# Peptides against a protein of PDB entry 4PN1: the designs that were tried, part 12

Target 1, 261 residues: chain A of PDB entry 4PN1
Amino acid sequence: KIEMNFLNKPIVPDTTKVISNFLTHYLITEPVEHVEIEAKLGTLIDLETQNRFEFPVMNETILNPEFNLRTRFESDMTASEHKYLNEFLNQAFRDSQKPGRLPFAYKHTKQVDLFYETEDNSRDKIRVSKNQSDNQVLACVKKRRVADLFLYCPNDAFDIRISISDELPVSMPSGNQQPSLTRLKDRVGYVHQEIKIDLTKTTQNDPVYDTTERHELEVEFGNIADLRDRAQKAKDGMEAPLFRRVQLFMDNVRILRREHS

## One batch from the design tools (peptide; aimed at target 1 N21 F67 L149)

Design b1_p11_8 (made by RFdiffusion4)
Pose (drawn by RFdiffusion4):
Structure b1_p11_8 (pose): chain A 256 residues (1-205, 211-261), chain P 11 residues (1-11)
Amino acid sequence: KIEMNFLNKPIVPDTTKVISNFLTHYLITEPVEHVEIEAKLGTLIDLETQNRFEFPVMNETILNPEFNLRTRFESDMTASEHKYLNEFLNQAFRDSQKPGRLPFAYKHTKQVDLFYETEDNSRDKIRVSKNQSDNQVLACVKKRRVADLFLYCPNDAFDIRISISDELPVSMPSGNQQPSLTRLKDRVGYVHQEIKIDLTKTTQNTTERHELEVEFGNIADLRDRAQKAKDGMEAPLFRRVQLFMDNVRILRREHS
Amino acid sequence: SFVVPLDMWED
């Protein structure tokens, strides 16, 4: 017989607790109506050295946003790093179809991104996405970045950025307006337990940009868990962000 | 501290 600790009851990891606070704030306390919560793999760049951020820590650590660490985030990876993660996810995809396993879902999208500027003083962009095939509109949204949280990961090739955005569905722009940006997007989507794992390759109309992102696929259920957490029963919320961060961690550790 | 405290964003 073995117990996990002297209390024999599970304890919340420090990081899971902090991220749960961050998510509960923008889900419940200061709610965002059309919220998108995603985490992207990338690199924390020191603004002076223009190299990877150096910090005297040995484990995955959340950076306090109330401090100026003179840093930016590069949400980009090489084609090899992108292919390596693609193969790993494909293998993980097939293994989930075996008996006893909760399966993966799959969706491959070839679409076009059109970005527009707003008439307001805000720096928001109006995004129009269309199929590359028939050119039918998939979405038309005005996107606002609300908050970011950075996880420095010294033991791995990637750092993590957790972004909270606001995607408001809006009407189509006028035809007599030049788009600020037009690009192709090759998005390979994997879904497991309503956690979305997106492998995106964007082509600038040339420059290519390879990304991996992990986002909560069921926001309404997550908002419900955030409410119960604010009212005391916080175990379901913790179990949810633990699953999210553990998936993000597995993909982060995958590298040659 | 440059590390996020446990009580941040908490009511």

Design b1_p11_8_s1 (made by RFdiffusion4, then SolubleMPNN; from b1_p11_8, 7 letters changed)
Fold by OpenDDE base, seed 1:
Structure b1_p11_8_s1 (fold): chain B 261 residues (1-261), chain A 11 residues (1-11)
Amino acid sequence: as target 1 above (261 residues)
Amino acid sequence: SIITPLDAFAP
């Protein structure tokens, strides 16, 4: 009989613990009411070199937010990389439909995001999301970024930003207000075990700048209530359910960031 | 078994 270690118990990776603690803080300790938790694939850029950040580590590393490393995060990829990931996820979807697997769910959505200035001139804009096909209002929210956690991934195609956001439902802007910004979003969403993987192509028409197209991939916790329950249990001394959920989330992120075109 | 058609992005 072979045992996994001298305790014959699973060991939790340090990355899982750090992320779990980060999530627990904003789920339980200082709870965000309308919390969204997502990881975006992108690149940590060194502000001095304008190239990918170089840190003296050899593997996935959570950066300490207490240190200013003079970096920015670019949550973008090339069209070719985005296409490759789309094809990869399409194949993963097909494979998951086979007997003995848990299937992906799939949804293609096209929406328009309209951004409005608040009457109070707050930094946070009101976002009205509408379906492109019928102009039906999908959401009207004020999104606030609460916290970020960055993972430097020197062996992978992408670095990761995990973000905590508060999406506060708000009333629709007055009919006399013009949107300050309009974004077209073409999104394909894949859901597996209540983890959402979204590929989004965003087109923005800026009156000052040329039309910009952005290609994003995000991984989101699809069941916040379950995650909050797991985080509460962790605070109460039972950490295993939270660790398992975070490990699942991170494994999905790791799969995606390793893929190269 | 019904497979849902997948829409793919084209660059």
Scores: peptide ipSAE 0.040, ipTM 0.655, DockQ to the pose 0.014
OpenDDE base, seeds 2, 3, 4, 5: peptide ipSAE 0.032, 0.025, 0.023, 0.036; ipTM 0.653, 0.617, 0.624, 0.671

Design b1_p11_8_s2 (made by RFdiffusion4, then SolubleMPNN; from b1_p11_8, 6 letters changed)
Fold by OpenDDE base, seed 2:
Formats: sequence, C-alpha cells, structure tokens
Structure b1_p11_8_s2 (fold): chain B 261 residues (1-261), chain A 11 residues (1-11)
Amino acid sequence: as target 1 above (261 residues)
Amino acid sequence: SIIVPLDAFAP
C-alpha cells in the first residue's frame, strides 16, 4: 500500500495557504460586501528595465505586497496567444462533454461598457454594461479595486494577478451625463465547477490614441457565497474546504498560464 | 483579431 507521506495525511502547499489567507481577509476579516475575486493572466513588468520582471526564484512565487518591487502588471496578451487559449478552452469544453466528465458551460457575450464619472470626481467610475444586441442593461456598478496579489511565474508564459474588487450596484447615471469612456467587449465564457474562465477582446476608442484592442484571460470564483462560507469555516478552524476550493481555482489558473502558442 | 466562438465549430 502506498501512503501520501509519513503521516499518511494530505499536506497543503504554502501557496494555497497564502492565497486562502488573502481571500479570508477580504471575505471575513475585513469583508467586502459585493466582492469579485479574479485572477488575470499577464506580465509583471519591471519598471526599471521595461522587461518582464526577473526575480531570483525558480518557480511560482507569491510576491510580498509589503515590498515595492517597482513593477506594473500588464493584463494583456498577443492576439495569437489569445487565439491559442481560445482554441485550447474550446477543446477542453468539447472533451468535458464526454461521458464520465463534468461538463463545461459556455456562453458567448458581446457587451458595451459605458464608464461615467462620479459627481464627486472619485477614482471609482460608474460602469453601465449593456448587451450589444438589444441594448439591455446587464449591470450598473461602481467598481473599486480593493487588493491585489501577484504571482511571479518564471516557468510559465504568464504571470498572475489575483484581484479583490468591490462591485457596488448603483443607480443609473442621470440622463444628462455622457460616458467618459466606452469599451466594446467580445467575451467567451467557460464555467467548470463554478470556476469561470473568460476570454475577452476589448476594443476601446481613445480620443487621443487610436483604437486599441486588449486580449485578456481571467479566472473568477463563480460562487462567492460558498467561498465566503468556506472562509468562515477556515476562521473557525476547519480549513480543508477552503483549501480545496483555492487549490481547484489555482490548478485551473496553472493550466492556463502554461499554455502558449 | 477575433474571438473564436465555440458555436463556430458546432455542426
């Protein structure tokens, strides 16, 4: 008989614990009411070199937010990389429809996001999202970035930013307000075990710059209520359910960040 | 540059 280790018990990697603690803080300790938790694929850029950040580590590493590493995160990829990931996820969807698997759900959405300035000139913009086909309002929110956790992934195609955001539902802007920014989003969404994976092409018309396109991949926790419950249990001394959910999330992220054209 | 929707491959 083979045992897992000399205790014959599961052991939780530090990465899982660190992320779990990070999430627990913003779910339970200092709770964000309308929390969104997502990981974006991208690149940590060293502000001094303008190249991908180089750190003397050989594997996935959570960067300590207490240290200013003079980095920025670019949540973008090339069209070719995005296409590759799109095809990869399409194949993963197809494979999951086979007997004995848990199936993906799929949704293709085209929306327009209209950003409005707040009366108080707050950094937080009001975002009105509408369906492009029928102009139906999908959401009207004031989004605030609460916290970020960065993972440097030297062996993978992408680094990761895990973000905590507060998406407060708000009333529609007054009819006299014009949007300060408009973004078109073409999104394919894949859901597996309540983990959402979205590939998004964003087109933005900037009054100063030419039309720019961004290609993003994000992974999101699809069931925040369940995650919050798990985090509460973790605070109460039962960590296993939270660790399992975070492990699932991170394994999906790890799969995706390793893929490249 | 376009997204490749899954339905594009549907029979």
Scores: peptide ipSAE 0.298, ipTM 0.799, DockQ to the pose 0.014
OpenDDE base, seeds 1, 3, 4, 5: peptide ipSAE 0.134, 0.026, 0.037, 0.175; ipTM 0.696, 0.654, 0.674, 0.711

Design b1_p11_8_s3 (made by RFdiffusion4, then SolubleMPNN; from b1_p11_8, 7 letters changed)
Fold by OpenDDE base, seed 2:
Structure b1_p11_8_s3 (fold): chain B 261 residues (1-261), chain A 11 residues (1-11)
Amino acid sequence: as target 1 above (261 residues)
Amino acid sequence: SIFTPLDAFAP
């Protein structure tokens, strides 16, 4: 018989605990009502060098937000990297359809995001999302970034930003308002065990700048109600369900950030 | 689209 360790009990990685605590704070302690929790693949850029940030660590490391590391996060990748991830996820989808596996769900969507200034001139714009095919309104929200947690991943192709956002549903802008910005999103979405993985190509036409294109991969918690329930249980002393869910999320992120073209 | 089509394989 083999045992896991000298206690013969599971042990939770410190990364899982730190992330779980971070999530619990914004789910329970200072609860965000319409919370979105996502991880984006990208690169931590050193503002001084404009190169990828270098830190004297040898593995995945959560950066302490209390320290100003003079970094920015670039949530973009090359078209070739994006293509590779698309093909990788397509294969993962196919493999998951086999007997004995839990299947992926897949959806390809094209939407337009229209951004409107608020009457109060707040920093947060109203975003109206519409389906490109039928112009159906998908959402009308005011999105506020609440918090970020950065993972420096020196051994992987990408670093990670975990973001907490508040997506407040709001009324549609008045018919006389014009959007200040329009973004086209071409998105393929994969869902496995209520974890959403989205590959998105965003095209933005700026009147001042040339058309910009961005290629993003994001991983999102697809069941916030369940996550909140788990976080509440953790706050009440039963941490295991939350740890398991965070571990699942992070394992998916870890798989993806290791892949490169 | 830059994406490799998969819709045909989706259940």
Scores: peptide ipSAE 0.216, ipTM 0.777, DockQ to the pose 0.015
OpenDDE base, seeds 1, 3, 4, 5: peptide ipSAE 0.156, 0.041, 0.169, 0.055; ipTM 0.748, 0.648, 0.759, 0.689

Design b1_p11_8_s4 (made by RFdiffusion4, then SolubleMPNN; from b1_p11_8, 7 letters changed)
Fold by OpenDDE base, seed 2:
Structure b1_p11_8_s4 (fold): chain B 261 residues (1-261), chain A 11 residues (1-11)
Amino acid sequence: as target 1 above (261 residues)
Amino acid sequence: SIITPLDAFAE
């Protein structure tokens, strides 16, 4: 007989606990009503060196937000890396269709995001998302970034930013308003066990600068209601369901950030 | 029909 440890019980890694607590805060303690929780792959850049941040750690490390490490996060990758991840996820999709597995769902979406200034000129802009094919409105929201949690991953191709956002549904801007910014998004989405994985190519036309293209990969919790329920249970003393869900989320993130061309 | 993921960025 083999046991897990001398208690013969599962043990939760600190990373899972820290992230779980972070999520619980914005789900329960100071609840964000229309919360979006996502992890983006990218690079922590040291503002002083303009190179990838270097910290004296040897593995995945959650950075303490109370300390200013003088970093910025670049949520971008090369076209080659993006293509590799697309191929990787395509293969993962195919493998998941086999008997005995839980299947991925897949969706390819092309949309345009139109950003509008608010009447009060608040920092938060209104984003109207439309389907490129039929101009159908997909969403109209005012998005506010609430909090970030950064993971420095020295052994992997990418660092991670976990973001809490508030996506408040709002009415459409007045018909006489013009967008201040337009972004075209080509997105392939993969969903597995209600975890969403999106590869997005974003094209932005800037009146001053040349057209810019970004390649992003994000992992998102697809069932916020369930997550909130789990967080509430955790707050009430039953942490296991939340830990399991966070573990699943992070394992998917870990798989992806290790892959590179 | 079987959904087959595509390389959306191969263009």
Scores: peptide ipSAE 0.050, ipTM 0.672, DockQ to the pose 0.014
OpenDDE base, seeds 1, 3, 4, 5: peptide ipSAE 0.034, 0.046, 0.029, 0.033; ipTM 0.654, 0.641, 0.619, 0.626

## One batch from the design tools (peptide; aimed at target 1 V18 F22 H25)

Design b1_p12_1 (made by RFdiffusion4)
Pose (drawn by RFdiffusion4):
Structure b1_p12_1 (pose): chain A 256 residues (1-205, 211-261), chain P 12 residues (1-12)
Amino acid sequence: KIEMNFLNKPIVPDTTKVISNFLTHYLITEPVEHVEIEAKLGTLIDLETQNRFEFPVMNETILNPEFNLRTRFESDMTASEHKYLNEFLNQAFRDSQKPGRLPFAYKHTKQVDLFYETEDNSRDKIRVSKNQSDNQVLACVKKRRVADLFLYCPNDAFDIRISISDELPVSMPSGNQQPSLTRLKDRVGYVHQEIKIDLTKTTQNTTERHELEVEFGNIADLRDRAQKAKDGMEAPLFRRVQLFMDNVRILRREHS
Amino acid sequence: SYPQEVIEAAVS
């Protein structure tokens, strides 16, 4: 017989607790009506060296946003790094279809992105996405970035950025208006337990941009867990962000 | 803003 600790009850990892606080704040305390919560793989770039961020730590660590660390985030990866993750996810996809497993879901989207500027002093963009096939509109949203949280991961090829955004559905722009940006987007979507794993390849109308992003697919349920956590029963919220971060961690450690 | 628990627990 073996116990996990001298209490024999599970304890919350420090990171899971902190991220739960970050998510509960923008879900409950200062709520965002149309919230998108996603984490992107990429690289933390030191502004002076223009290389990867160097920090005297040995494990995944959350950077305090109240400190100026002179850093920016590159949400980009090579074509090989993108293909490597594609193959790994495909293999993980088929293995989930086997007996005893909770299966993956799949959705491949070939669409066009149209970005517009706003009439306000804000730096928000109005995004219009259309099918490359029939050109029917998939979405028309005004997107505002609310908060970011950066995880420096010295043991891995990637760092993590957790973004909280606000996607408000809005009406279509006028025809007599030039879009600030127009590009193709090849999004390969995997879904497991309502956690979305998106593999995106955008083509600038040339320059290519390869990304991997992991987002909560069921916000309404997550908001409910955040409410229970604020009221004491915080175990469901912890179990949720633990699953999210563990998925983000598996994809982060996958590299040649 | 950021929650105080995040400010106390995060690494600077």

Design b1_p12_1_s1 (made by RFdiffusion4, then SolubleMPNN; from b1_p12_1, 6 letters changed)
Fold by OpenDDE base, seed 3:
Structure b1_p12_1_s1 (fold): chain B 261 residues (1-261), chain A 12 residues (1-12)
Amino acid sequence: as target 1 above (261 residues)
Amino acid sequence: SFPKELIEKSVR
C-alpha cells in the first residue's frame, strides 16, 4: 500500500493558499462587483538593469505586494513564442476532443477596441469593443485595475501577473465623441472546464509613435459566480472547493509558462 | 490594497 504522506491526505501548496486568499479578499472581503480575474504571461523587468528581474529563489515565488521591488511587468512575448503556444494549444484542443476527455471550446475573434475619455475626467477610459467584420458592439465597459499579484518563475519562460479588475458596464459614448485610442485585437480563445485561455495579437497605431504589435497570453476564470461561491465557502471554513479551483487554474498557467520555442 | 495579514508566513 502506498500513501501520499505520513498523514495520508492531500497537502495544499502555499501558492494555492496565498492566491486563494488574494482572490477571496477581492471576491468577498472587499468585493469587486464586476470582477475580472486573469493571469498574464510575461516578464518581470528590473528597472535598474532593464533585464529580467533576478531574485535569490529557485522556484515559483509569489512576490509580496507590500514591497516595491523596482520592477515592471511586460506582458508581451515574441511572435515565435506566441506562435508556439498557439500550436501547442491547438494540439491540446485536438487531443481533448478524443473520447473520455473533456473537450475544449474554441473561438476566434477579431475586434476593435475604441477608448474614450470619460465625462468625469476619470483616469479610466471607456472601452467600446466592436466586431471587426460587422461593426457590432460586443461590449462597452470602464475597466479599472484593482490589484496585481506577481509570481516570479525563475525556471520557466515566463513570469506571471494575476490581476483583479473591475469591468463596469457603462452606456455608449456620445455619437459625437471621438476615440482617443484604437486597438485591433486578434484573439484566439480556448475554454476548458470554464478556464479561459486567450492568445491575443494587439496592433496599435499611434500618430506619434510607430505601430506597436503585442503578443499576449492570458488565463482567466470563466465562471466568477462559481468562484465567488467557493470563496464564500472558504470564508465560512470550507476551503477545499476554492483550493481545487485555484489549483486547476494555476496548473493550467504552469503548463503554459513552461512552454517555449 | 491586499492586506499584509492575508499573506501566509512561514511558521516560526
Scores: peptide ipSAE 0.044, ipTM 0.574, DockQ to the pose 0.326
OpenDDE base, seeds 1, 2, 4, 5: peptide ipSAE 0.027, 0.034, 0.038, 0.035; ipTM 0.547, 0.610, 0.637, 0.569

Design b1_p12_1_s2 (made by RFdiffusion4, then SolubleMPNN; from b1_p12_1, 5 letters changed)
Fold by OpenDDE base, seed 2:
Structure b1_p12_1_s2 (fold): chain B 261 residues (1-261), chain A 12 residues (1-12)
Amino acid sequence: as target 1 above (261 residues)
Amino acid sequence: SFPKEVIEKSVR
């Protein structure tokens, strides 16, 4: 018989603990009401060199938010990388349909996001999302990003930003208001065990600047209620359910960030 | 803990 360690009990990696604590803070301690929790693939850029950040570590490392490392995060990737990830996920989808597996769900959505200034001139804009085909309103929200946690991943194609956002449902802007910004989104969404993986192509037309196209991959917790419940249990001393869920999330992220064209 | 004052944040 083989045992997993000298205690013959599971051990939780520090990464899982740190992320779990981060999530617990914004789920329970200082709860965000309409919380969205996502990880984006991208690149930590050193502001001084304008190259990928170099840190004296050899593996996945959560950067301490107390330290200003003079970095920025680029959530964009090349079209080629994005295409590769799409093909990769398509294959994963197909494989998951086999007997004995838990299947992916798949959804392709084309939407337009209209951004409106708020009457109070708040920094947060109202975003109205509509389906491109039928102009059906999908969402009307005021979204703000509350917190970020960065993972430097020197061995992988991408670094990771985990973001806590507040997505507050709000009333539709008045019919007399014009959007300050319009974005077209082509989103391919995959869901596995309530973890959402979205590949998004965003096109933005700017009258001053050339049309910009961004390619993003995000991984999101699909069941916030369950996650909040797990976080509450963790605060109450039962951490295992939260750790397991965070581990699942991070394993999916780890799979994706290693892939490249 | 992860105080809001310490964690990077942005607006969208």
Scores: peptide ipSAE 0.066, ipTM 0.607, DockQ to the pose 0.132
OpenDDE base, seeds 1, 3, 4, 5: peptide ipSAE 0.041, 0.043, 0.038, 0.040; ipTM 0.569, 0.589, 0.572, 0.581

Design b1_p12_1_s3 (made by RFdiffusion4, then SolubleMPNN; from b1_p12_1, 6 letters changed)
Fold by OpenDDE base, seed 3:
Structure b1_p12_1_s3 (fold): chain B 261 residues (1-261), chain A 12 residues (1-12)
Amino acid sequence: as target 1 above (261 residues)
Amino acid sequence: SFPKIVIEKSVK
């Protein structure tokens, strides 16, 4: 007979526990009302060297947010890396359509995000999202970044930023207001088991700065209500459902961050 | 047949 360990019980990775606790705080303890939870692939940059951050660890590690490590996170990747991930996800999509698998769904969207200053001159801008094809308004929100959790992944192509955001629906800006920033987004979104994986090419037009282009990959929890329910159960002493969901999320992230051209 | 973002040369 083979057993998993000397207790013959599953054990939860420490990373899963730490992330689960982080999420529980913003889902239950100090709840964000319109919470968005996403992980972005990118690179932790050491501000001193301007190179990828180096820390004396040999594997995936969550950086303690209480410490200022003098880093910045760059969510951009090269066009070739982005293309590779797109092809990889397309193949994953195809494979998931086979009998016995849970299928991916996908959607290709092109939208423009218009950013407006708020009346109170708050740091957060109002974002109006429109469909590029018909200029229909898709959303008008004020997105506030609530918290970040960074994972340094020395063995992988990318580091990870997990972000908690509050996307507050707000009224449309006055017709007299001009956008301070415009972003064109070409996004392919894949969904598997309510985990969203988005590849986005963003073109930013700034009236002051030159046009910039970014290539991003993000992984998002697609069912916040379910996640919140799981987090509540965890607070009540039943952690397994939350751990399983976070594990699923992180495994998807881990698959993606290991891929490179 | 499958969605793919057209990757262009990066402009910075």
Scores: peptide ipSAE 0.028, ipTM 0.507, DockQ to the pose 0.017
OpenDDE base, seeds 1, 2, 4, 5: peptide ipSAE 0.026, 0.018, 0.005, 0.016; ipTM 0.430, 0.398, 0.345, 0.428

Design b1_p12_1_s4 (made by RFdiffusion4, then SolubleMPNN; from b1_p12_1, 6 letters changed)
Fold by OpenDDE base, seed 3:
Structure b1_p12_1_s4 (fold): chain B 261 residues (1-261), chain A 12 residues (1-12)
Amino acid sequence: as target 1 above (261 residues)
Amino acid sequence: SFPEEVIKSSVK
């Protein structure tokens, strides 16, 4: 007979605890009403060198947000990396359709996001999302970035930003208002066990600046109500359900950040 | 829906 440790009980990685606590804060303690929780793959850039930051650590490390580390996060990757991940996820999808597996769901979406200034001159813009094919309005929201948690991943292709956002539904801008920014989004989305994985190619047209293209991969909690319930239970002393869900989320992130062309 | 390989760079 073997045991997992000298207590013969599961132990939760510290990363899971830290992230769980972070999420619990914005789910329960100071709840964000229309919360989105996503992880983006990217690179922590040292502002001094403009290269990927080099911290004196050897593994996945959550950076303390209380410290200004003079970094920026670039939520971007090369087209080749993005394509590789697309192929990888396509294969994962196919494999998940086999008997005995939980299947992926898949969706391809093309939308245009129109960003508008707010009447109150808020820093946050109103985003009107429309389907590219029929120009139907999909959403009109004001997305506020509430908090970020950064993971430095020296052994992987990408670092991670976990973001808490408030996506507040708002009224449509006035018909005479022009967008300050337009983004075309070509997105392929995968869902497995209510974890959403999106590959997005974004073309941004700025009236003042040149058109830019970005390739992003994001992982999102697809069932916020369930997550909030788990967080509440954790607050009440039953942490295991939350830890399991966060672990699932992070394992998916970890799989993806290790993949590269 | 089935997965597609649609991610590519735009021609500039």
Scores: peptide ipSAE 0.216, ipTM 0.786, DockQ to the pose 0.017
OpenDDE base, seeds 1, 2, 4, 5: peptide ipSAE 0.116, 0.117, 0.028, 0.089; ipTM 0.728, 0.748, 0.611, 0.729

Design b1_p12_2 (made by RFdiffusion4)
Pose (drawn by RFdiffusion4):
Structure b1_p12_2 (pose): chain A 256 residues (1-205, 211-261), chain P 12 residues (1-12)
Amino acid sequence: KIEMNFLNKPIVPDTTKVISNFLTHYLITEPVEHVEIEAKLGTLIDLETQNRFEFPVMNETILNPEFNLRTRFESDMTASEHKYLNEFLNQAFRDSQKPGRLPFAYKHTKQVDLFYETEDNSRDKIRVSKNQSDNQVLACVKKRRVADLFLYCPNDAFDIRISISDELPVSMPSGNQQPSLTRLKDRVGYVHQEIKIDLTKTTQNTTERHELEVEFGNIADLRDRAQKAKDGMEAPLFRRVQLFMDNVRILRREHS
Amino acid sequence: STYDEISEHYTS
């Protein structure tokens, strides 16, 4: 007989607790009506060296946003790194279809992104996405970035950025208006337990941009867990962000 | 600690 600790009850990892606080704030305390919560793989770049961020730590750590660390985030990876993750996810996809397993879901999207500027002093963009096939509109949203949280991961090829955005559905722009940006997007979507794993390849109308993003697919349920956490019963919220971060961690450690 | 400072910020 073996116990996990001298209390024999599970304990919350420090990171899971902190991220739960970050998520509960923008879900409950200062709520965002149309919230998108996603984490992207990439690289933390030191502004002076223009290389990967160096920090005297040995494990995955959350950077305090109230400190100026002179750093930016490159949400990009090589074509090989993108293909390597594609193969790994495909293999993980088929293994989930076997007996006893909760299966993956799959959705491949070939669409066009149209970005517009706003009439306000804000730096928000109005995004219009259309099918490359029939050109029917998939979405028309005004997107505002609310908050970011950076995880430096010295043991891995990638760092993590957790973004909280606000995607408000808006009406279509006028025809007599030039889009600020137009690009193709090849999005390969995997879904497991309502956690979305998106493998995107965008083509600039040339330059290619390869990304991997992981987002909560069921916000309404997550908002409910955030409410219960604020009221004391915080176990379901913890179990949720633990699953999210563990998925993000698995994909982060996958590299040649 | 760093995590305590972050937690105090988002708990407030």

Design b1_p12_2_s1 (made by RFdiffusion4, then SolubleMPNN; from b1_p12_2, 5 letters changed)
Fold by OpenDDE base, seed 2:
Structure b1_p12_2_s1 (fold): chain B 261 residues (1-261), chain A 12 residues (1-12)
Amino acid sequence: as target 1 above (261 residues)
Amino acid sequence: SNYDLLSEKYNS
C-alpha cells in the first residue's frame, strides 16, 4: 500500500491557499455583489526592459501585490498562438465526448460591445453587448476592475492575471446617446465542470489608429453562487470545498498556459 | 482570421 504522505492526508498547495484567500476576500469579507472572477493568459512585461518580466524564481509564483515590480500585463497573444489553443480546446472538447468523460459544452458567439460614457463622467463606461446576428441585447453593465493577482510562470508560454471585477447591471443608455467605442468580439466558449474557457478575438476600429485585433484566452468561474458558498464555508472553518474548486480552476489554467504553437 | 474549426464542423 502506498500513502500520499506521512499523514496519509491530502495537502493543499500554497498557491491554492493564497488564491483561495484572495477570492474569499472579495466574495465574503468585502463582497463584490456582481463579481466576475477570471484568469487571463498573457505576459508580464518589465516596464524597464519591455521584455517579459524576469524574477529569480523557477516555477509558478504569485507576485506580491504590495511590491511594485514595475510591470504591466499584456492580455494578448499572437494569432498563431490563439489558433493553436483553439485547436487544442477543440480536441479536448472532442475527447470529452467519449464515454466515461464529463463533456464540454461549446458555444460560438459573435457580439458587438458598445461603450457609452456615463452622465457623471465616471471612469467606468456602460457596456451594451449585442448579438451580431440579430442585434439582441445580451447585457448592459458597468464593469469595474476591483483587484488583480498576478502569477509569474517562467516555465510556461504565458503568465496569468486573475482579476476580480464587478459587473453592475445598469439601465440602457438613452436612445440618442452615441457609443464612444465599438468592439467586435468573436468568442468561442468552452465549459467544463462549470469552468468557462473563452477564446476571444476582439476587433476595434479607431478613426485615429489602425484597426487593432486582440487575441485573448480567459478562464472564468462559471458558478459564482457555488463559489461564494464554498468561500463562506471556508470562512467558517471548512476550507476543503473551496480549495478543491480553486485547484480545479488553476489546473485548467495550468494546462492552457503550457500550450503554445 | 476565423479559425473556429469546431463551429465550422458542427454549426455550419
Scores: peptide ipSAE 0.027, ipTM 0.608, DockQ to the pose 0.014
OpenDDE base, seeds 1, 3, 4, 5: peptide ipSAE 0.026, 0.023, 0.026, 0.022; ipTM 0.587, 0.583, 0.571, 0.582

